# Peptides against a protein of PDB entry 8PQO: the designs that were tried, part 70

Target 1, 252 residues: chain A of PDB entry 8PQO
Amino acid sequence: VLLKEYRVILPVSVDEYQVGQLYSVAEASKNETGGGEGVEVLVNEPYEKDGEKGQYTHKIYHLQSKVPTFVRMLAPEGALNIHEKAWNAYPYCRTVITNEYMKEDFLIKIETWHKPDLGTQENVHKLEPEAWKHVEAVYIDIADRSQVLSKDYKAEEDPAKFKSIKTGRGPLGPNWKQELVNQKDCPYMCAYKLVTVKFKWWGLQNKVENFIHKQERRLFTNFHRQLFCWLDKWVDLTMDDIRRMEEETKRQ

## One batch from the design tools (peptide; made by RFdiffusion4, then SolubleMPNN)

Design b1_p14_7_s1 (from b1_p14_7, 6 letters changed)
Fold by OpenDDE base, seed 1:
Structure b1_p14_7_s1 (fold): chain B 252 residues (1-252), chain A 14 residues (1-14)
Amino acid sequence: as target 1 above (252 residues)
Amino acid sequence: DSATHELNLQRAGT
């Protein structure tokens, strides 16, 4: 088992992020070839549990064509069905990913808290002390180009070059996080993403667990760079606007 | 890519 807490700091408010996240997910999915291919939505319903209210989704991903060759070799082609269960109760979200073939030997869990701070809180997910001591905290800096793969880099999605016309935020220089503390008019937040990866196969555990973490980090980095650089596209939208856009997209 | 799951999840949940 490998646990890392990814802390993504953004110059947006928790309330703004809710809109921006939904917009950016929708936009990013349009840019992906075959975004809906191989995805089955089994459940999409509201839930209430232990005072938590939100949306529950259960999806199946058919990943035969989307996984690296070495991953495809680990399981039969027909066994690459990934179940994703998600509880979205913003500002808290939980995602659990399992595989029918691997059963208890495979787990990806992503738990996210969105907090109005600069990533300074310890153990926001309230793990037991013994578990928390094994968690590596990883700070993602959306302005740091060195954290982006060359193949993923786009100049129009570079926070170090982008300036929001509507908000005046950006570009994000090397010390943007430190400067943000002194900017009373600029909101900020941190997405605390605790990622638990379990791959219990002898000789492959560390390789696969580290690979999955690398992919998750890559996703988080690219997504939040996009979210910030698309600020002027979504900052004036309401949740009702987002819902309307999603309905229009579903009809196409 | 296995990392795209969270993007797809949020899209379907709305």
Scores: peptide ipSAE 0.100, ipTM 0.800, DockQ to the pose 0.199
Fold by OpenDDE base, seed 4:
Structure b1_p14_7_s1 (fold): chain B 252 residues (1-252), chain A 14 residues (1-14)
Amino acid sequence: as target 1 above (252 residues)
Amino acid sequence: DSATHELNLQRAGT
């Protein structure tokens, strides 16, 4: 088991992020070739549990053509069905990813709290002390180009180059986080993403767990760079506008 | 990218 808490600081409010996230998800999906291919939505319904109220979604991803070669070597192609269960109670979200073939030998859990702070809270997910001491905190700086793979880099998605016309935010310089503390007019938040990865195959555990974390970090980095750089596209959108966009994206 | 799972789920759930 490998646990890391990714902390993504953004110069947006928690409320803004809700819109921006949904927009950016829809936009990213639209831009992805075959974005809806091999995805089945089994359940999409409201839920209430232990005072948590939100939307529950169960999806199956058929990843036969979307997994790395080494994953194909580990599992039959026909067994590459990934179940994703999500409890979205923004500002809290939990996602659990499992595989039919690997059963208990494979788990990815992503638990996210969105807080109006600069990533200073410890154990926001309220783990037991013994578990928390094994969690690595990883700060993602969306303005730090060194955290972006060259193949993923796009100038139009570079927070260090982007300036929002609508909000005046950006570009994010090397000290943007420090400067943000003194900018009373600029909101900020942190997405605390606790990622639990389990891959219980002897000899491959560390390799696969680290690989998955690497991919998750890559995803989080790129996504939040996009989210910020698309600020002018979504900051004035209503939730109804977002919903319409999501529906349009689903049709593509 | 196989890591896009969470984003896709959130899109579908909203």
Scores: peptide ipSAE 0.103, ipTM 0.803, DockQ to the pose 0.204
Fold by OpenDDE base, seed 3:
Structure b1_p14_7_s1 (fold): chain B 252 residues (1-252), chain A 14 residues (1-14)
Amino acid sequence: as target 1 above (252 residues)
Amino acid sequence: DSATHELNLQRAGT
């Protein structure tokens, strides 16, 4: 098991982020080809548990069409089905990813708190002390180009170059986080993403767990760079506007 | 994160 808490600081408010996140997901999805193939939505309903109220989703990703024929022919039953269960109770979100074949030997869990701070809270997910001491805190700086793979880099998605016309935010210089404290008119938040990865196959555990973390970090980095650089596109949108966009994207 | 991961899986499939 490998645990890391990714802390993504953004020059937006927690309330703004709710809109921006949903917009950016929808927008990024539109920019990708071959989107909804092999995705089955089993459940999409409101939930309420222990004072937590939100939306629960259960999706299955069928990978049969996305792997080579020889892999498909050799794959055990259920091996190419990935289950994603998500509890979205913004500002809290939890996602659990499992595989039918691997059962308890495979788990990806992502728990996110969105807080109006600069990533300074310790153990925001309230882990037991013994568990918390094994969590590596990883800070993601969306302005740091060195954290972006060359193949992922786009100038139009570079926070170090972008300036919001509507809000005046950006470009984000090397010390933008430190300067943010002195900018009364600029809100800020941190997304605390606790990622738990378990891959219990002997000889492959560390390699696969580290690989998955690398992919998650890459995803978080690129996504939040986009989110910020698209600020002028979503900052004036309402939740109703977002819901409409999501519905349109899901139909494609 | 669910929607973000859906996007990630789409990217991996393209």
Scores: peptide ipSAE 0.113, ipTM 0.799, DockQ to the pose 0.139
Fold by OpenDDE base, seed 2:
Structure b1_p14_7_s1 (fold): chain B 252 residues (1-252), chain A 14 residues (1-14)
Amino acid sequence: as target 1 above (252 residues)
Amino acid sequence: DSATHELNLQRAGT
């Protein structure tokens, strides 16, 4: 098991982020090929449990069409079906990813708290001390180009170059986080993303667990760079606007 | 979260 807590600081408020995240997900999805192909939505409903209220989704990702034929032919039953269960109770979110074949031997859990701070809270997910001591805190700096793979880099998605016309935020210089403290008019937040990866397969555990973490970090980095650089596109939108856009997209 | 992870899976599957 490999645990890392990714802390993504953004010059947006928690309330703004809710809109920006949904917008950016939708926008990024349009840019990706395949769309919802191979995705089966089993459940999509409101839930309420232990004071947590939000939206629950259960999706199956059928990867049979996404892998080479020889992989598909050799794959055991259920090996190419990934289940994703998600509880979205913003500002808290939890996603649990499992595989039918691996069962308890495979788990990706992503738990996110969105807090109006600069990533200074320790153990925001309230782990036991023994578990928390094994968690690596990883700060993602969206302005740091060195954290971006060359193949992923786009100048139009570079926070170090972007200037929001609507808000005046950006560009984010090397010391933007420190400077943010002195900018009373600029809101800030941190997404605390605790990622738990378990892959119990002898000889491959560490390799796969580290690989998955690298992919998650890459995803979080690129996504939040986009989110910030798209600020002028979504900052004036309301949640009602987002909901309308989502409904319109579902009809297409 | 589910939304961001879904994007990753879509990208990886293309």
Scores: peptide ipSAE 0.089, ipTM 0.789, DockQ to the pose 0.140

Design b1_p14_7_s2 (from b1_p14_7, 6 letters changed)
Fold by OpenDDE base, seed 4:
Structure b1_p14_7_s2 (fold): chain B 252 residues (1-252), chain A 14 residues (1-14)
Amino acid sequence: as target 1 above (252 residues)
Amino acid sequence: SSALHELQLQLAGT
């Protein structure tokens, strides 16, 4: 098991982020080819559990068409079916990813708290001390180009170059986080993303767990760079606007 | 990007 807490600081408020996240997800999905292919939505409903209220989704990603033929032929039954269960109770979110074949031997869990701070809270997910001591805190700096793969880099999605016309935020210089504290009119937040990866196959555990973390980090980095650089596109939108956009997308 | 688009893609589908 490998645990890391990714802390993504953003010059937006927690309330703004709710809109921005949904918008950016929708936008990113449009940009991805084949986004709906092989995805089965089993459940999409409101939930209430342990005082938590939100939206629950259960999706199955059928990867059979996404892998080479020889992989499909060699893959055990259920190995290419990924189940994703998500509880979105913003500002808290939880996603659990499992595989039919590996069962309890495979788990990706992502738990996110969105807090109006600069990533200074320790153990925001309230882990037991014994577990928390094994968590690596990883700060993602959306302005740091060195954290972005060359193949992922786009100038229009570079926070170090972007200037929001509507809010005046950006560009984000090397010391933007420190400077943000002095900008009373600029909101900020941190997305605390606790990622738990379990891959209990002997000889492959560390390799796969580290690989998955690398992929998650990459995803979080790119996504939040986009989110910020798209600020002017979503900052004036309401949640109702987003819901309408989502409904329209579902009909296509 | 990860083929396993987590909560981010789910939110787009809501």
Scores: peptide ipSAE 0.052, ipTM 0.762, DockQ to the pose 0.240; fails the geometry check
Fold by OpenDDE base, seed 5:
Structure b1_p14_7_s2 (fold): chain B 252 residues (1-252), chain A 14 residues (1-14)
Amino acid sequence: as target 1 above (252 residues)
Amino acid sequence: SSALHELQLQLAGT
């Protein structure tokens, strides 16, 4: 098991982020040609559990068409079906990813708190001290180009170049986080993403767990760069606007 | 694959 807490600082408010995140997810989904192929939505409903209230979703990703034929032929039954269960109780969210074949031997869990701070809180997820000492804190700087793979880089998604016309925020310079403290008119938040990765196969555990973390970090980095650079597209949207957009995307 | 999942906030309010 490998745990890391990714801290993503953004020059947006917690309230703004709620809209921006949903917009960016929907937009990213539209941009994926064929990305919706093999996705089955089993559940999408409100939930209430242990004082937590929000929206619950259960999706299955069928990967049979997305892997080479020889992999499909050799894969055990259920090995190419990925289950994603998500609990959205914003500002708290949880996603659990499992596989039918691997069962308890595979887990990706992402737990996120969105806080109106600069990523300074320790153990925001309230882990036991013994568990917390094994968590690596990783800061993602959306303005740092060195954290972006060359193949992922797009100038139109570069926070160091983007300036919001509607809000006046950006571009984000090298010391933007420090300067933010002195900018009374610019809201800020941190998404604390505790990522738990378990791949319990002897000989492959460390390699696969580290690989998955690398991919998650890449995803978080690119996503939040997009979210910020799309600020002018979503900052004036309401939650009703987002719902309409999601419905239109689902029908495609 | 990390590229396939909805990153935590999928859909809200439906």
Scores: peptide ipSAE 0.059, ipTM 0.771, DockQ to the pose 0.201; fails the geometry check
Fold by OpenDDE base, seed 1:
Structure b1_p14_7_s2 (fold): chain B 252 residues (1-252), chain A 14 residues (1-14)
Amino acid sequence: as target 1 above (252 residues)
Amino acid sequence: SSALHELQLQLAGT
């Protein structure tokens, strides 16, 4: 088991982020060809448990068409079906990823708290001390180009170059996080993303767990760079606007 | 924070 807490600081409010996240997910999906292929939504309903109230979703990702033929031919039954269960109780969210074949030997859990701070809270997910001491805290700086792979880099998605016309935020210089404290009119937040990866396969556990973390970090970095650089597109939208957009997309 | 949704996007691009 490998645990890391990714802390993503953004010059937006917690309330703004709720809209921006949904918009950015939708926008990114539109930009991808075949992005909805092989996705089955099993459940999408409200839930209430232990004082947590939100939306529960259960999706299956069928990867048969996304892998080479020889992999598909050799893969055991259920090995290419990934289940995603998500509990969205913003500002708290939990996602659990499992595989039909691996069962308890494979788990990716992502728990996120969105807080109006600069990523300074320790153990925001309230882990036991013994568990918390094994968690590596990883800060993602969306302005740091060195954290972005060359193949992923786009100038129009570079926070170090972007200036929001609507809000005046950006560009983000090397010390932008420290400068936020002096900018009374600029909101800020941190997404605390605790990622738990479990892959029990003899000889491959560490390699696969580290690989998955590397991919998650890459995703978080690129996504939040986009979210910020698209600020002018979503900052004036409401949650009702987002819901309408989602409904319109479902009808297409 | 759907990691798989983002993963889906990456898979679609490959």
Scores: peptide ipSAE 0.040, ipTM 0.750, DockQ to the pose 0.126; fails the geometry check
Fold by OpenDDE base, seed 3:
Formats: C-alpha cells, structure tokens, sequence
Structure b1_p14_7_s2 (fold): chain B 252 residues (1-252), chain A 14 residues (1-14)
C-alpha cells in the first residue's frame, strides 16, 4: 500500500472551484475522442450518511475495446472491468476504484478535501497517527513547468502565461503562492487529495503502485493547469449552466 | 466528475 497526499494550491475560492472543476471535466471530455466509450452508469443518486450528504455514483469502465486484441483474449473474466464508486459531497469527495478480477488485491482510493488555505493543514483527512506518518505530502505547483511532461505541455494551458481578463488573476510567476497571501482581492484554496493505492501482487506491488501514483500526479497537474487557464470560461457560469454542459458531455 | 474519467480521457487521447 502506498499513500500520498497531493496538495494543489489554486488562486480560486472553494466556491469558485466547484464550478470550475465541473466545467473542466466536461470540457476535457469534449476535447477527447472516445472518452465516454465503454462507460456504464449503474447508480447515480443522492445519499446521506453520517452527516455527509451528496451524490453517489457507481460506474463500470469496460476496457475491452481499450486494450489490444491479444490482451483481451487472454484476460480473465472481469479483469477488464473497472468499478468506480464515487461520493461527491463537495467540498468533500471520495472515489474508490476496484477491479472485479483482482478483488481485494487492487484498490485506488482518492479522498479530497477542498479548503480555503494554502495547503498548510496536516492530516486533514483525520487518519490515525500511525497511518498518517506513512503519508507523503506532495505539493503540486500548477505554475511550475518542470512538473509537466514535455508531451503534455500546451502554451494555452500554461498558468505562467495566462492572464484572466474577467478576474485579473495571473500570470502566475515563480513566487505566486507567496505573493497570493498579500493579495487581498485574490481568493485561494487547496485541494487535499489523499490517494491510497494497493496492488497486492508479489513482485509488482511497488512498481505498479508507484506507477499509478505517477499517473495520478500527472493527471492532477494537467487538470488543474487547465482549470486555471479556463477561468474566464467558467467563472461566470451558474450550477445550472454546468448541469447543462454535463448532460451534453454525457451524450458524447 | 471523477479522476478515473479524466484518466480514461487521457488514455483515449494517446
């Protein structure tokens, strides 16, 4: 098991982020081909549990069409079906990813708190002390180009180049986070994303767990760079506007 | 809406 807490600081408010996140997911989905193919939505309903209230979704990602034929032919039953269970109670979210074939031997859990701070809170997910001491805190700086793979880099998605017309935010210089605290007119938040990865196969555990974390970090980095650079597109949108976009994206 | 959805999009774009 490998645990890391990714802390993504953004020059937006927690309330703004709710809109921006949903917009950016929808927009990213439109920009990609075949992103929704093989996705089965089993459950999409409101939930209430232990004071947590939000939306619960259960999706199955059928990967049969996403792998080479020889892999599909050799794959055990259920091996190419990925289950995603998500509890969205913004500003708290939890996603659990499992596989039918691997059962308890495979788990990806992503728990996110969105807080109006600069990523300074310790153990925001309230882990036991013994567990918390094994969590690596990883800060993601969306303005740091060195954290972006060359193949992922796009100038139009570079926070160090972007200037928001509507808000005046950006571009984000090398010391943008330090300067942010002195800018009273600019809100900020941190997404605390605790990622738990378990891949319990001998000889592959560390390699796969580290690989998954690398992919998650890459995803979080690129996504939030997009989110910020698309600020002018979503900052004035309402939740009703977002809901319409989500419905349109689901059809693609 | 989910990290996996975003990941799937990245994989599909390759």
Amino acid sequence: as target 1 above (252 residues)
Amino acid sequence: SSALHELQLQLAGT
Scores: peptide ipSAE 0.040, ipTM 0.744, DockQ to the pose 0.129

Design b1_p14_7_s3 (from b1_p14_7, 6 letters changed)
Fold by OpenDDE base, seed 1:
Structure b1_p14_7_s3 (fold): chain B 252 residues (1-252), chain A 14 residues (1-14)
Amino acid sequence: as target 1 above (252 residues)
Amino acid sequence: SSATKELDYQRAAT
């Protein structure tokens, strides 16, 4: 098991982020050329449990068409079905990813708290002390180009170049986080993303767990760079505007 | 790309 808490600091408020996140997901999906066909939505309903209230979704990603024929032929029953269960109770979210064949031998869990701070809270997910001591805190700096792969880099998605016309935020210089403390008119937040990865196959545990973390970090970095650089596109949108955009995207 | 579609669930949940 490998645990890391990714802390993404942004010059937006927690309330702004709710709109920006949904917009950025919808906008990014417009550029997808395929992959929606293999997704089955089993459940999409409101939930209330243990004082948590939000939206619950259960999706299955069928990977049979995404792998070579020989892999499909050799794969055990359920090996190519990935289940994603998600609880969205913003500002808290939880996603659990499992596989029908691997069962307890495979788990990806992503738990996110969105807080109006600069990533200074320790153990925001309230882990037991024995578990928390094994969590690596990883700070993602959206302005740091060295954290971005060359193949992922786009100048129009570079926070170090972007200036928001509507809000006046940006560009983000090397010391933007320190300077933000002195900018009383600029809101800020941190997304605390606790990622738990478990892969219990002997000889491959560390390699696969580290690989998955690397991919998640890449996703978080690129996504939040986009979110910030698209600020002028979403900052004045309502939740109803977002819902309309998502429905339009689903029809493509 | 990421091994997960954790961000994609939000489209369905909306």
Scores: peptide ipSAE 0.048, ipTM 0.779, DockQ to the pose 0.187
Fold by OpenDDE base, seed 5:
Structure b1_p14_7_s3 (fold): chain B 252 residues (1-252), chain A 14 residues (1-14)
Amino acid sequence: as target 1 above (252 residues)
Amino acid sequence: SSATKELDYQRAAT
């Protein structure tokens, strides 16, 4: 098991982020050809548990059509079916990813708190002290180009170059986080993303767990760079606007 | 449904 807490600081409010996150997901999904192929929605309903109230979803991703023929032919039954269970109680979210074949030997869990701070809270997910000692805190700086792979870099998605016309935010210089404290009119937040990765196959555990974390970090970095650079596209949208956009995206 | 899903984020970023 490998645990890391990714802390993503953004010059947006917690309330703004709710809109921006949904917009950015919907926008990115439009660019995916064959979106929804092999996706089965089992559950989509409101939930209430342990004082947490939100929307619960259970999806199955059937990957048979997305892997090479030789992989499909060699894959055991259920090995190419991924289950995603998600609890969205914004500002708290939890996602659990499992595989039918690996069962308890495979787990990806992402738990996120969105807080109106600069990533300074310790153990926001309230882990036991012994468990918290094993968590590496990783700060993602969306303005730091060195954290972006060259193949992922786009100038139009560079927070160090972007200037929001609607809000006046950006560009984000090397010391933008320190300067933000002095800018009383600029909101800020941190997404605390606790990622738990479990892959219990002998000889591959560390390699696969580290690989998954590398992919998650890459995802979080690129996503939040886009979210910020798309600020002018979503900052004036309402939740009703987002819902309409999501429905349009699902029909494609 | 406005549910934030990790695999949706992953598809968006790739």
Scores: peptide ipSAE 0.109, ipTM 0.818, DockQ to the pose 0.148
Fold by OpenDDE base, seed 4:
Structure b1_p14_7_s3 (fold): chain B 252 residues (1-252), chain A 14 residues (1-14)
Amino acid sequence: as target 1 above (252 residues)
Amino acid sequence: SSATKELDYQRAAT
């Protein structure tokens, strides 16, 4: 098991982020050909548990059409079915990803708290001390180009180049986080993303767990760079606007 | 859905 807590600091409020996140997901989905193919929604319902109230979803991602034929032919039954269970109680969210074939030998859990701070809270997910001491805190700086793979880099998604016309935020210079503290008119937040990866195949555990974390970090980095650089597109949107956009995206 | 999910992000990324 490999645990890392990714802390993504953004010059947006927790409330703004809710809109921006949903917009960015929808926008990205529009740009993805074949998005939603092989996705089965098993459950989509409200939940209430331990004072947490939100929306629960259970989806199956059938990857059979997303892999080469030879992989599909060689893959064990259930190996290409990924289950995603998500509890969305923004500003808290939990996602559990499992695989039918791997069963208990494979787990990706992503627990996210969105807090109006600069990533200074320790153990925001309230792990036991013994577990928390094994968690690596990883700060993602969306303005740091060195954290972005060259193949992922786009100038239009570079926070160091972007300036929001609507909000005046950006570009994010090398010391933007330090400067942010002194900018009373600029909100900020941190997404604390605790990622638990378990891959219990002897000889491959560390390799796969580290690989998955690498991919998650890459994803978080790129996504939040987009989210910020798309600020002018979503900052004036209401949740109703977002819902309409999501519905339109689903129809494509 | 308004329920943001990690795999939605992944699909968007690659």
Scores: peptide ipSAE 0.105, ipTM 0.815, DockQ to the pose 0.128
Fold by OpenDDE base, seed 2:
Structure b1_p14_7_s3 (fold): chain B 252 residues (1-252), chain A 14 residues (1-14)
Amino acid sequence: as target 1 above (252 residues)
Amino acid sequence: SSATKELDYQRAAT
């Protein structure tokens, strides 16, 4: 098991982020060919549990068409079906990813708190001390180009170059986080993403767990760079506007 | 209702 808490600081409010996140997902989905292909939505319903109220989703990602034929032919039954169970009670979210074949030997859990701070809270997910001591805190700096793979880099998605016309935020210089404290009119937040990865397969555990974390970090980095650089596109949108956009995206 | 989660992000980003 490998645990890391990714802390993504953004010059947006927690309330703004809710809109921006949904917009960015919808926008990114439009840019993807075959976005919903191989995705089966089993459940999409509101839930209430232990004071948590939100939306619960259960999706199956069928990867059979996404892998080479020889892989599909050799894959055990259920090995190419990934289940995603998600509880979205913004500003708290939890996602649990499992595989039918691996069962308890495979788990990706992503728990996110969105807080109006600069990533300074320790153990925001309230782990036991013994568990918390094994968690690496990883700060993602959306302005740091060195954290972005060259193949992922786009100038139009570079926070160090972007200037929001509507808000005046950006560009984010090397010391933007420190300077943000002095900018009273600029809101800020941190997404605390606790990622738990379990891949119990002899000889491959550490390799796969580290690989998954690497991919998650890459995803979080790129996504939040987009979210910020698209600020002028979503900052004036309402949640109703976002819902309409989501419905349009689902139909494509 | 925000039904899009991590795997949707992953698909969109890659």
Scores: peptide ipSAE 0.110, ipTM 0.816, DockQ to the pose 0.123; fails the geometry check

